# Peptides against a protein of PDB entry 1IK9, part 76

Target 1, 211 residues: chain A of PDB entry 1IK9
Amino acid sequence: MERKISRIHLVSEPSITHFLQVSWEKTLESGFVITLTDGHSAWTGTVSESEISQEADDMAMEKGKYVGELRKALLSGAGPADVYTFNFSKESCYFFFEKNLKDVSFRLGSFNLEKVENPAEVIRELICYCLDTIAENQAKNEHLQKENERLLRDWNDVQGRFEKCVSAKEALETDLYKRFILVLNEKKTKIRSLHNKLLNAAQEREKDIKQ
Target 2, 207 residues: chain A of PDB entry 1IK9 as posed
Amino acid sequence: MERKISRIHLVSEPSITHFLQVSWEKTLESGFVITLTDGHSAWTGTVSESEISQEADDMAMEKGKYVGELRKALLSADVYTFNFSKESAYFFFEKNLKDVSFRLGSFNLEKVENPAEVIRELIAYALDTIAENQAKNEHLQKENERLLRDWNDVQGRFEKAVSAKEALETDLYKRFILVLNEKKTKIRSLHNKLLNAAQEREKDIKQ
Target 3, 195 residues: chain B of PDB entry 1IK9 as posed
Amino acid sequence: MERKISRIHLVSEPSITHFLQVSWEKTLESGFVITLTDGHSAWTGTVSESEISQEADDMAMEKGKYVGELRKALLSVYTFNFSKESAYFFFEKNLKDVSFRLGSFNLEKVENPAEVIRELIAYALDTIAENQAKNEHLQKENERLLRDWNDVQGRFEKAVSAKEALETDLYKRFILVLNEKKTKIRSLHNKLLNA

## One batch from the design tools (peptide; aimed at target 1 K187 K190)

Design b2_p26_7_s1 (made by RFdiffusion4, then SolubleMPNN; from b2_p26_7, 19 letters changed)
Fold by OpenDDE base, seed 1:
Structure b2_p26_7_s1 (fold): chain B 211 residues (1-211), chain C 211 residues (1-211), chain A 26 residues (1-26)
Amino acid sequence: as target 1 above (211 residues)
Amino acid sequence: as target 1 above (211 residues)
Amino acid sequence: DEEDKELIEAYKKKEEIEEERREEEE
């Protein structure tokens, strides 16, 4: 079961924040339970999948689009741009909401709610859910923070190893070249010396033949 | 201002979850506002720094230790091990709590609360605070999750570079040694050849002198 | 000397190829 609580303002009571709790199974499309409270009274209604489908049909809207609009209206709360207007009559227990577009306002949906006899229990449960959600989110945040700190350490460690590897590669290359050049030059010098000795020996022999 | 809401059970109403809101400035030591609600009624009291100090003195407890116990009692809620027992009289508006240790139970503190005339407003504000906290925690969670994913990518990238650097270092070393050995062996062969020629020339000259 | 020069050039060319590969992987 999924649940979302949103704060809304009712046109009838714009100064009093109301809370809209929506509870559903897997998808909002399959139906939901809606609970409205002002912190004193509570009203609950059940909306079936058939009612959602009927409302989509009545609006001549594709069901997925309609459910998408319901999700925006009922789960996001009144966003900063008064795109959704909520109305509730405590007398009739009739809840309806409108989508306000620039050139067109239209009713998006309506529900009959029933006044809860023991609103305090509903309110307590709602607060409990909020506190549970806070605790769960805090635990997740603490876990993610610790993981981020771990990952950052691990990154620094491998970065430092990488930099050392690069430097070690360059140092190795430089050392190998230096050693190579030294040995090569020694061998070249020895070859030159031996060639000169061979030339001198040949010249001396040619002198010895010329007596 | 800091705030914490906790669920508690009152000895007088163990079946009804109560909510204990504590609000304070910087430190709980400087005083706090306590609000108790059952989702229908609310009670509020202000506890001053002087009252906290007096209660610590009356308990013959060091202030920091006492404030530490207050923090555990009032901000953690009833932990799983019924270490704290909460009592409230709706008639006297007297709130008191006890610490239950294995061999000793003692009153940790007591407060006079006042019944709030408009509990619905307090309850609405409490729910608003919970929803704000949820939203803030969710935003933080999403940020931490994105950072976690970034750090993991960055770690994988540098790890891959490191592995390539290690392999490149080994390959370079192997290649340099192979090339060095080839050139060195060629020069050694040339030196050996020249030495042999020089020895032969010397032997021929020694034969020519004996001749 | 020519073989040593070819070896040195072959080393430089390998270094350039390894640098180009590093730049392409960055």
Scores: peptide ipSAE 0.000, ipTM 0.793, DockQ to the pose 0.005
OpenDDE base, seeds 2, 3, 4, 5: peptide ipSAE 0.000, 0.000, 0.000, 0.000; ipTM 0.792, 0.792, 0.792, 0.792; seeds 2, 5 fail the geometry check

Design b2_p26_7_s2 (made by RFdiffusion4, then SolubleMPNN; from b2_p26_7, 16 letters changed)
Fold by OpenDDE base, seed 4:
Structure b2_p26_7_s2 (fold): chain B 211 residues (1-211), chain C 211 residues (1-211), chain A 26 residues (1-26)
Amino acid sequence: as target 1 above (211 residues)
Amino acid sequence: as target 1 above (211 residues)
Amino acid sequence: SAEDEELKEAYEKKEKIEEEREEEEE
């Protein structure tokens, strides 16, 4: 079961933060339970897949698009743009919400809620869920932080090895060239010496032919 | 201002989860505000630095150690070991808690609380704080996740460059040695050729002298 | 091979430049 709690402002009580809890299985399309609370009273309603389909049909909207709008309205909270307006009557227990576009506002959905007999239990469970979510997210943060520190150490280790490899390659090239030049110069000197000996021998033979 | 909310079980109402909120500035030693709620009623008390010092003295405990025990009792929740027992009388508004050791239980602290006139406001604010904490921790998780993905990419990039550098170093060494051997062998062949020419010239001169 | 000749020319060129530097320092 998935759950999302958001803060909403009701048109009837704009000064009192309300909390909207939505609980569902895998997708909102399969239906959901909606709970509204002001921290004293609570109201709950169950919305079936058939009701969602009927509301989509009544809106002449494709079901997947309608469910996408429900997700934005009910799970995101009223985002910073007041795109969704929430209305609730405590007397009728009728909850409805509107999407506000630039040139048009339209009712997106409506639900009959029931007043919860024991609101304290619903509120306690809601707070427990928040505390469990905090603990889970905190444990995940601590894990990700430790992993981040590990990855940074591993990166620095490989970077240092890479820099040493680059320097070692350059040093190797330089050393090998220097060694090769030395040996080559020795061989060249030996070739020059042998050439001079051949020239001298040829000159001596030319002297011996000339008595 | 720092705040911690924990779940506690009262000895008087073990079946009803209560929530203990503690709020303080920098350290618990400077005093704190304690709030208890069952999701319907709320009770708040202010504990001063002087009261904390007096409780430490009454316990014959060093203040830093006492504050350390308060932190464990009030901020950790009752950890899994039921080391702390919480008691509250709704009639007297007297809150006290005990530390349970293997061979001894002792009262760690006691506070007079006052019943909040508007518990719904305290409960709404508590839920708001939980939702804000969830949002903050979630944003931190998303940030750390993206950073870990970045560090992993950066590590893979450097690792790939390092492996290429190692291979390039080995290839360079092999290539330079092969080239050097070729040039050296040419010079050795030239030296051998020149030596043979010198030997032939000497043999011809010895023939000319015998002639 | 053609690669061996290019390699030989590159080494002979480098060798010649170093010989010219050694002859300028003597």
Scores: peptide ipSAE 0.000, ipTM 0.792, DockQ to the pose 0.003
OpenDDE base, seeds 1, 2, 3, 5: peptide ipSAE 0.000, 0.000, 0.000, 0.000; ipTM 0.791, 0.791, 0.791, 0.793; seeds 1, 2, 3 fail the geometry check

Design b2_p26_7_s3 (made by RFdiffusion4, then SolubleMPNN; from b2_p26_7, 18 letters changed)
Fold by OpenDDE base, seed 3:
Structure b2_p26_7_s3 (fold): chain B 211 residues (1-211), chain C 211 residues (1-211), chain A 26 residues (1-26)
Amino acid sequence: as target 1 above (211 residues)
Amino acid sequence: as target 1 above (211 residues)
Amino acid sequence: DKEDKELKEAYEKKEKKEEERKEEEE
């Protein structure tokens, strides 16, 4: 079961923050339980998949688009631009909400709620869910922080090994070239010495022929 | 201002989860506001730095140790081993808690609370704080997740560069040695050829002298 | 002389190409 709690403002009671809880299985399209509370009273209603389909048909809206609007309205509250307006009558227990666009406002949905007999149980359960969610998110934060610290250590280790490898490659190349040049120069000197000996021997032979 | 909300069970009402809110400035030692709620009623009390000092003195406990016990009791609830027991009288508004050790239980502290006239405001504010904390923790989780993904990319990049550097070093060493051996062998062949020419020239000179 | 010059030029060119590749990798 998935759950979301949001803050809403009712048109009839704009000074009192209300809390809208929505609970559903896998997808909001399959139906949901809606709970409204002001921190003293609570009201609950169940919305079926058939009611969602009927509301989409009544709106002449494609079901996926309608469910997308329900998700934005009911799980995000009014939104950052007050795109959704919520209305509730405590007398009739009738809850409805509108989407406000620049040029048009239209009813997005309506639900009959029932007053909860023991609202304190609903409020306690809601607070428990919030505290559990905080604890889970804190545990996830601590895990991600430890993982970041691990990844940073691993990065620093590989970076240090890479820098050593680069330096070792340059040192190897430099040393091998220096050694090569030394040995090459020794062999060149030996070749030059042998050539000079051959030239001298040829000159001596030419002197011996000229008596 | 710092705040913590915990679940507690009262000895008098063990079937009803209560919520204990503690609010303080910087350190719990400087004093705090304590709020108790059952989701219907709320009770609040203010505990001063002087009262905390007096309670520590009355317990014959070092203040830092006492504040450490207050922090464990009031911010963690009963703890994972029911180390703390909470008592509250709705009639007297007297709240006290005990530390339970294997061989001894002792009163850790006591507070006179006052019944809040409008508990719904306190409950709404408490729920708002929970929702804000959830949102902040979610934003932190998303940030840490993105940072983990960055660190993993950076690690993979450096690791790939390191592996290329290792391979390049080995290839360089192998290639330089092969080239060195080739040139060295050519120079050795030239030296041998020149030596043979010198020996032949010496043998021809010795023939010309015997002639 | 020519072979030794060609070898030296080949080494200098290889060294320079490895420096350029290091600069591209940094």
Scores: peptide ipSAE 0.000, ipTM 0.789, DockQ to the pose 0.004
OpenDDE base, seeds 1, 2, 4, 5: peptide ipSAE 0.000, 0.000, 0.000, 0.000; ipTM 0.789, 0.789, 0.789, 0.790; seeds 1, 2, 4, 5 fail the geometry check

Design b2_p26_7_s4 (made by RFdiffusion4, then SolubleMPNN; from b2_p26_7, 16 letters changed)
Fold by OpenDDE base, seed 1:
Structure b2_p26_7_s4 (fold): chain B 211 residues (1-211), chain C 211 residues (1-211), chain A 26 residues (1-26)
Amino acid sequence: as target 1 above (211 residues)
Amino acid sequence: as target 1 above (211 residues)
Amino acid sequence: DKEDEELKKAAEKREKIEKERKEALE
């Protein structure tokens, strides 16, 4: 089961932050449980897949698009842009929300909620879920932090090996060329010496023939 | 200001999860505000640095060690090891907690709390803080995840460059040696040819002298 | 001979490079 708690403002009580909990299985499209609380009272309703489909049809909206709007309205909280307006009557337990566009507002959905007899249990469970979520997210953060530190060490190690490899390549090239030049020069000197000996021997022969 | 919310069980109401909020400035040693709630009622007390010091002295415990025990008791929640037991009387508003050792339990601290007139405000603010903390931790997780993915890419890139550098070093060495051997063999052949010419010239001279 | 010593040093250097490569890939 998936769960999201959002902070919302009701048109009737804009000074009192309300909390909207939505709980669902796999997809919001399959239906969900909605819980509203002000920290003193709580109200709950179950919304079926058939009700979601009917609301989409009544709005003449494609179901996937409608569910996408429900997800934005109910799971994102009222983002700072006042795109969604929430209304609730404590008397009728009727909850409805509107999407505010530039020139028009339209009702996106409505739910009948039931007042919870023991709101303290719902509130305690909600706080427990928040604390559990904080603990899980903290553990994930600590894990990711340690993994990032590991990856940074591994990167530094490979970078250091790479730099050593580059330097070793340049040193190898320089050393090989130096050694090559030394051996080549020795062979060139030997060739020159042998040529000079041949020239001297030829000059001596020409002297011996001329007596 | 720093804040921690913990889930605790009261000896008097073990079936009802209570929430212990502690708020402090910089260090718990400087004093703190403690808030207890059951999701319906709330109780708050302020604990001064002087009270903390007095409790440490009364226990004959070093202040830093005592504050360390307070931090474990009040900020960690009741860890699964039942090391800390929490007691609260709704009638007297007296909150006290004990440290349970193998063979002995001792009172670690006690606080007089005051019943909050509007517990819904305290509960709403507590839930708001939890939701804000969840959002902050989620943003941190997303950042760390992206950084982890970046570091992994960077590692793969450097590793690939390193492997290419190693291969290029081996290829360079092989090519330089092949070229060196070719030139060296040419020079060796020239030296051998010149030596043979010198030997032939010497043999011809020795024939001419015997002639 | 000096040429054999240079060839030997070259062989030793190759063996060292192959070893360093093996250790870097493990």
Scores: peptide ipSAE 0.000, ipTM 0.787, DockQ to the pose 0.005
OpenDDE base, seeds 2, 3, 4, 5: peptide ipSAE 0.000, 0.000, 0.000, 0.000; ipTM 0.787, 0.787, 0.787, 0.788; seeds 2, 4, 5 fail the geometry check

Design b2_p26_8 (made by RFdiffusion4)
Pose (drawn by RFdiffusion4):
Structure b2_p26_8 (pose): chain A 207 residues (1-76, 81-211), chain B 195 residues (1-76, 83-201), chain P 26 residues (1-26)
Amino acid sequence: as target 2 above (207 residues)
Amino acid sequence: as target 3 above (195 residues)
Amino acid sequence: AAAATAAADAAAKAAARAFFAAEAAA
């Protein structure tokens, strides 16, 4: 059981703002209850599933395509106009295309005997919604703060692992260099003795 | 300017639900407007900064402690009474085995209740809209942080596993380069022996 | 009626004051 409460402007009353409450079960296609309120009175109507299928036929529209139009118009490039007569309780709305507009929906609403009860329930539903949302935003705020920390934690764990690797790398190289260079000293020494022995043989050949 | 709309029950009508709307600027301490509605009629009252502090004196409570009690009682066990004939509104606090009047307001019946009711409903719808948008923004940040975390965690796994492959990998190379020096040293020594 | 209400409010404020003083003593 779902519902949508939207504010709307009637052509015959651009001054005051009205409210439209549409409620259904699962889908609009199966039927819906519509209620109009100005904060004092309320007018209600019902649209059955069969009435929707018929209206879609009379409008030469694919049924799902027709329900889609109802969703855009009633549940809030697509321009829609709304009219209501308190004297007849007739409620209709048109889709305004280029130079051509057409009747998209019509409802004969009935004035409600207990407007206050309807208005109180509507406000109550809105307050419950505001409440459910806050609880959700709080749950997400905490999850947000948890992740901000869990990242900072691992980020530090990362920097440490990298810094530890660099310290170890330079440490290993330092030892290597020492040993390698000691050998080089021997090589140079040997290499030079050899040279010396070559120069000595060269001197015996020459004298 | 902030506001809180609470659903309450009056002692003289536990059947019907009323709505209490409290509005203010910055803090209740500087005064506030309170409106009571049953969805048909509405009663309003203004409480000045001067009256509030005045009440804090009659009680002998720090203006802070007193405002604190109002916040708990009016912005949502607290009991509420209202007489449509007098327009007098008062509420009490109920503890174990005792109760006491906590405050009262002389409200006045509003001339155009529908206007007040319409504004209240409009506010709720805007609030629902703003809250749903924030739920989206925070939902995505929760997603970005989830991804960013997996990233770094992966970098950490890769980095630690590298530090553990370093000693073994570098030592092999060192053996290689070192074995080259030794070969040279041997060959040199052998040459020297030649001569 | 306004005088009776003011008297009742004054009594109520005194009783609340006594309550908060007793609570602070405990």

Design b2_p26_8_s1 (made by RFdiffusion4, then SolubleMPNN; from b2_p26_8, 23 letters changed)
Fold by OpenDDE base, seed 1:
Structure b2_p26_8_s1 (fold): chain B 211 residues (1-211), chain C 211 residues (1-211), chain A 26 residues (1-26)
Amino acid sequence: as target 1 above (211 residues)
Amino acid sequence: as target 1 above (211 residues)
Amino acid sequence: MKEELEKEEKEAKEKLREYYKKLEEE
């Protein structure tokens, strides 16, 4: 079961924040239970999949699009854009909401709710759900924070090793070249010396042949 | 202002979850406002810094330790260990709580609360705070999740570069040594050839002298 | 001989530089 609680403002009671709880199984499309409360009274209604389908058909709207609009209206709360207007009659227990577009406002849906006999139980359960959600989210946040700190350490460690590897590679290259040059120069000197000795020996032999 | 809401069970009403809201400025030591609700009624009291100090003195407990116990009792809710027992009389509006240790139970504190005239407003505000906290925690969670994913990518990138650097270093070393050996062997061969030529020339000269 | 060795050394250095450049580009 999924649940979302949002705060809404009713046109009839704009100064009193109401809370809209929606509960559903897997998808809002399959139907949902809606609970409205003002912190004193509560009203509950069940909306079936068939009612959602019928309302989509009545609106000549594709069901997926309609459910998408329901999701935005009922699960997001009245966002700062006042795109959705909520109405409720405590007398008739009739809840309806409109989507306000720039040039057009239209009723998106309506539900008959029933007044809850013991609203305190509903309110307590709602608060419990909020506290449970807070605790769960806090635990996730603490876990993610610790993981991020771990990842930062691990990143720094690898970065440091990488930098050392780069430096070590450059140092190795430089050392190998230095050693190579030294040995090569020694060999070149030895070759030059041997060539000079050969030249001298040849010149001496040529002198010895010339008496 | 800091605030914590916890669920508690009252000894007088163990089947009805109560919510304990504590609000304070910077430190609980400076005093706090306590609000108790059952989702229908609400009771509020203010506890001053002087009352906290007096209670610590009456208990012959160091203030910091006492405040630490208050924090555990009032902000953690009744943990699974039932270490804290809460009592409230709706008639006297007297709230008190005990710490239960293995061999000793003692009253940790007591507060006189006042019944709120409009509990619905307190309940609505409490729910609003819960929803705001959920939204804030969710935003933090999403941010931390994105950071976690970023850090994982960055770690993988550096790790890959490091592995490439290690492999490149080994390859470089191997290549340099191979090249060095080739050149050295060539020079050694040339030196050997020149030495042999010198030896032959010397032997020929020695033959020519003996001749 | 000196020039050939200098050439081989230069070619070895160039190949190494090219290898490093490839490693930096990968």
Scores: peptide ipSAE 0.006, ipTM 0.792, DockQ to the pose 0.004
OpenDDE base, seeds 2, 3, 4, 5: peptide ipSAE 0.006, 0.012, 0.006, 0.006; ipTM 0.794, 0.794, 0.791, 0.794; seeds 2, 3 fail the geometry check

Design b2_p26_8_s2 (made by RFdiffusion4, then SolubleMPNN; from b2_p26_8, 23 letters changed)
Fold by OpenDDE base, seed 5:
Structure b2_p26_8_s2 (fold): chain B 211 residues (1-211), chain C 211 residues (1-211), chain A 26 residues (1-26)
Amino acid sequence: as target 1 above (211 residues)
Amino acid sequence: as target 1 above (211 residues)
Amino acid sequence: EKEKLEEEEKKAKEELRKYYEELEKL
């Protein structure tokens, strides 16, 4: 079961933060359980897939689009833009919410809730879920942090090897050129020496012919 | 202000999860506010630095060690080892906890709490803090994940450059040796040609002397 | 840094080319 808890403000009680829990299986489209609490009382209702389909049809909205709007309204909490207005009557146990656009407000959905007999149990379970979620997220954070530290070390190691490889390539090239220049200069000296011997032999032969 | 919420089980109410909130400034040693709730009622007390010092002295325990034990008891929740036992009387508003070792149980601390007049406000604020902590931890997780993905890309990039540098170094060495072998062979051919010219010139001179 | 290393590699290749041209004149 997937679950989301959000803070909402009710139009009837704007000074009291309420908590809206939504629980569903795989997709919100298949239906969901909604729980509302003010930290003292709790109210719960079940919304079926058929009710979601009926609300979409009554609105003349495509079901997938309607479910997308439900997801934004019920799972986001009050986003920064007061786009969704929440209403609840404790007397009728009727919960409804509206989407507010610049020039148009319209009902997005409405649900009958039932007052929970033992609200403390619902509140305790909700707090337990929050604490478990915190612990799971902390463990994930610690894992990601350790993995980041590993990746940073591995990056520094390969960067240092790369820099050494570049420097070693340049040094190798310079050393090879120096060694080959020495060998070439030896061969050039030997060629010059042989040329001088040939010139001397030719001059001696020309002297021996001139007697 | 630092804050920790934990689940505890009271000896008097083992079937009901309680929540223990501890709030402090910088260090638990400077004093703290303790809040206990069962999701319906709440109780709060303030523990001063002087009370912590007095409890440490009464136990004949070094203050830093005592504060270390308080931190384990009050901030860890029930760790997996039932090392700490929590007791609370709703009638007396007296909260106390014990450390259980294999052969010895001893009182670690005790506090007078006061019943909160509006427990719903405390519970709502506690849930708000949990939701804020979840949001902060989620944002941190997303940041660490993006950073991990960045570091992995950067590692792959430098690893690929390193491998190219190694291959280019080996290729350069091989190419340089091939080029220098060609130049050396040309110079060796020229040396051999000059030696043959010298030998021919010497043989012609020896013929001219014998003629 | 990436551009700097690519520019250093380009300079090294250019120095290599000049050295080869001098070696061929030899």
Scores: peptide ipSAE 0.006, ipTM 0.800, DockQ to the pose 0.005
OpenDDE base, seeds 1, 2, 3, 4: peptide ipSAE 0.010, 0.006, 0.012, 0.000; ipTM 0.800, 0.800, 0.800, 0.798; seeds 1, 3 fail the geometry check

Design b2_p26_8_s3 (made by RFdiffusion4, then SolubleMPNN; from b2_p26_8, 22 letters changed)
Fold by OpenDDE base, seed 2:
Structure b2_p26_8_s3 (fold): chain B 211 residues (1-211), chain C 211 residues (1-211), chain A 26 residues (1-26)
Amino acid sequence: as target 1 above (211 residues)
Amino acid sequence: as target 1 above (211 residues)
Amino acid sequence: ELEKLKKEEKEAKKKLREFYEKLEKE
């Protein structure tokens, strides 16, 4: 089961933060359980897949788009700039929410809730879920931090080895060329010496023929 | 202000999860505010630095060690294996906790709490803090995940460049050596040819002298 | 002279190898 808790403000009680819990299996379109609380009272309702389908049809909205709007309204809390307005009557237990656009507002959905007899249990469970989520996220955060530190060390090590490899390649090239030049120059000197000996021998032979 | 919320079980109400909030400035030893709730009622008390010092002295415990035990008891929730036992009387508003050791249990501390008149406000604020903490931890987690993915890419890139550098160094060495051998062999051939010409010239001169 | 050239080549190759062995150990 997936779960999301959001803080919302009701039009009827704008000074009191309410908490909207939505619980669902795999996809919100398969239905969900909604719970509203003010920290004293709680109200719960179940929304079926058939009710979601009916509401989408009544709105003449494609179901996937409608579910997308439900997700934004119910799971994100009060989105930026009061895009969604929440209404609840404690007398009728009727919950409804509206999408506020620039020039028009429309009712996005409505649900009948039931007052919970033992709201303290619902509130305790909600707090437990929050604490569990905090603990899980902290453990994940610590793991990611340690992995990040490891990756940074590994990157620095490879970077240092790479820089050494570049320098070593340049040094090797320079050294090999220097050694090559030395040996080549020695051979060139030997070739010149042999040519001079040949020239001298030829000149001596030409002198010996001229007698 | 630092804050920690823990779930605890009271000896008097073992079936009902209670929540213990501790709030402090910088260090727990400077004093703290403690709040207990069951999701219906709430109780709050303030513990001063002087009370902490007095309790440490009464226990004949070094203050730093005592504060360390307070931190374990009050901030970790029920630690592993019921090391800390929590007691609260709703009638007296007396809260106390014990440390359970293998062969002995002792009272670690006690506080007088006061019943909160509007527990719903305290509960709402507690839930708000949990939701804020979740959001902050999620944002940090997403940041660390993105950084981890970046570092992994950067590591792979440097590793690939390093491997190419190693291969290029080896290839350069091999290529330079091959080129050197070719030039050296050419010079050796020229030297041999010149030596043969000198030997032939010397042999011809010796023939001409005999002639 | 050819033997001297072969010796010089062998020494150059030896010095080259020793240099590479140092570079691999650093």
Scores: peptide ipSAE 0.012, ipTM 0.790, DockQ to the pose 0.004
OpenDDE base, seeds 1, 3, 4, 5: peptide ipSAE 0.011, 0.012, 0.012, 0.012; ipTM 0.789, 0.790, 0.790, 0.792; seeds 3, 4, 5 fail the geometry check

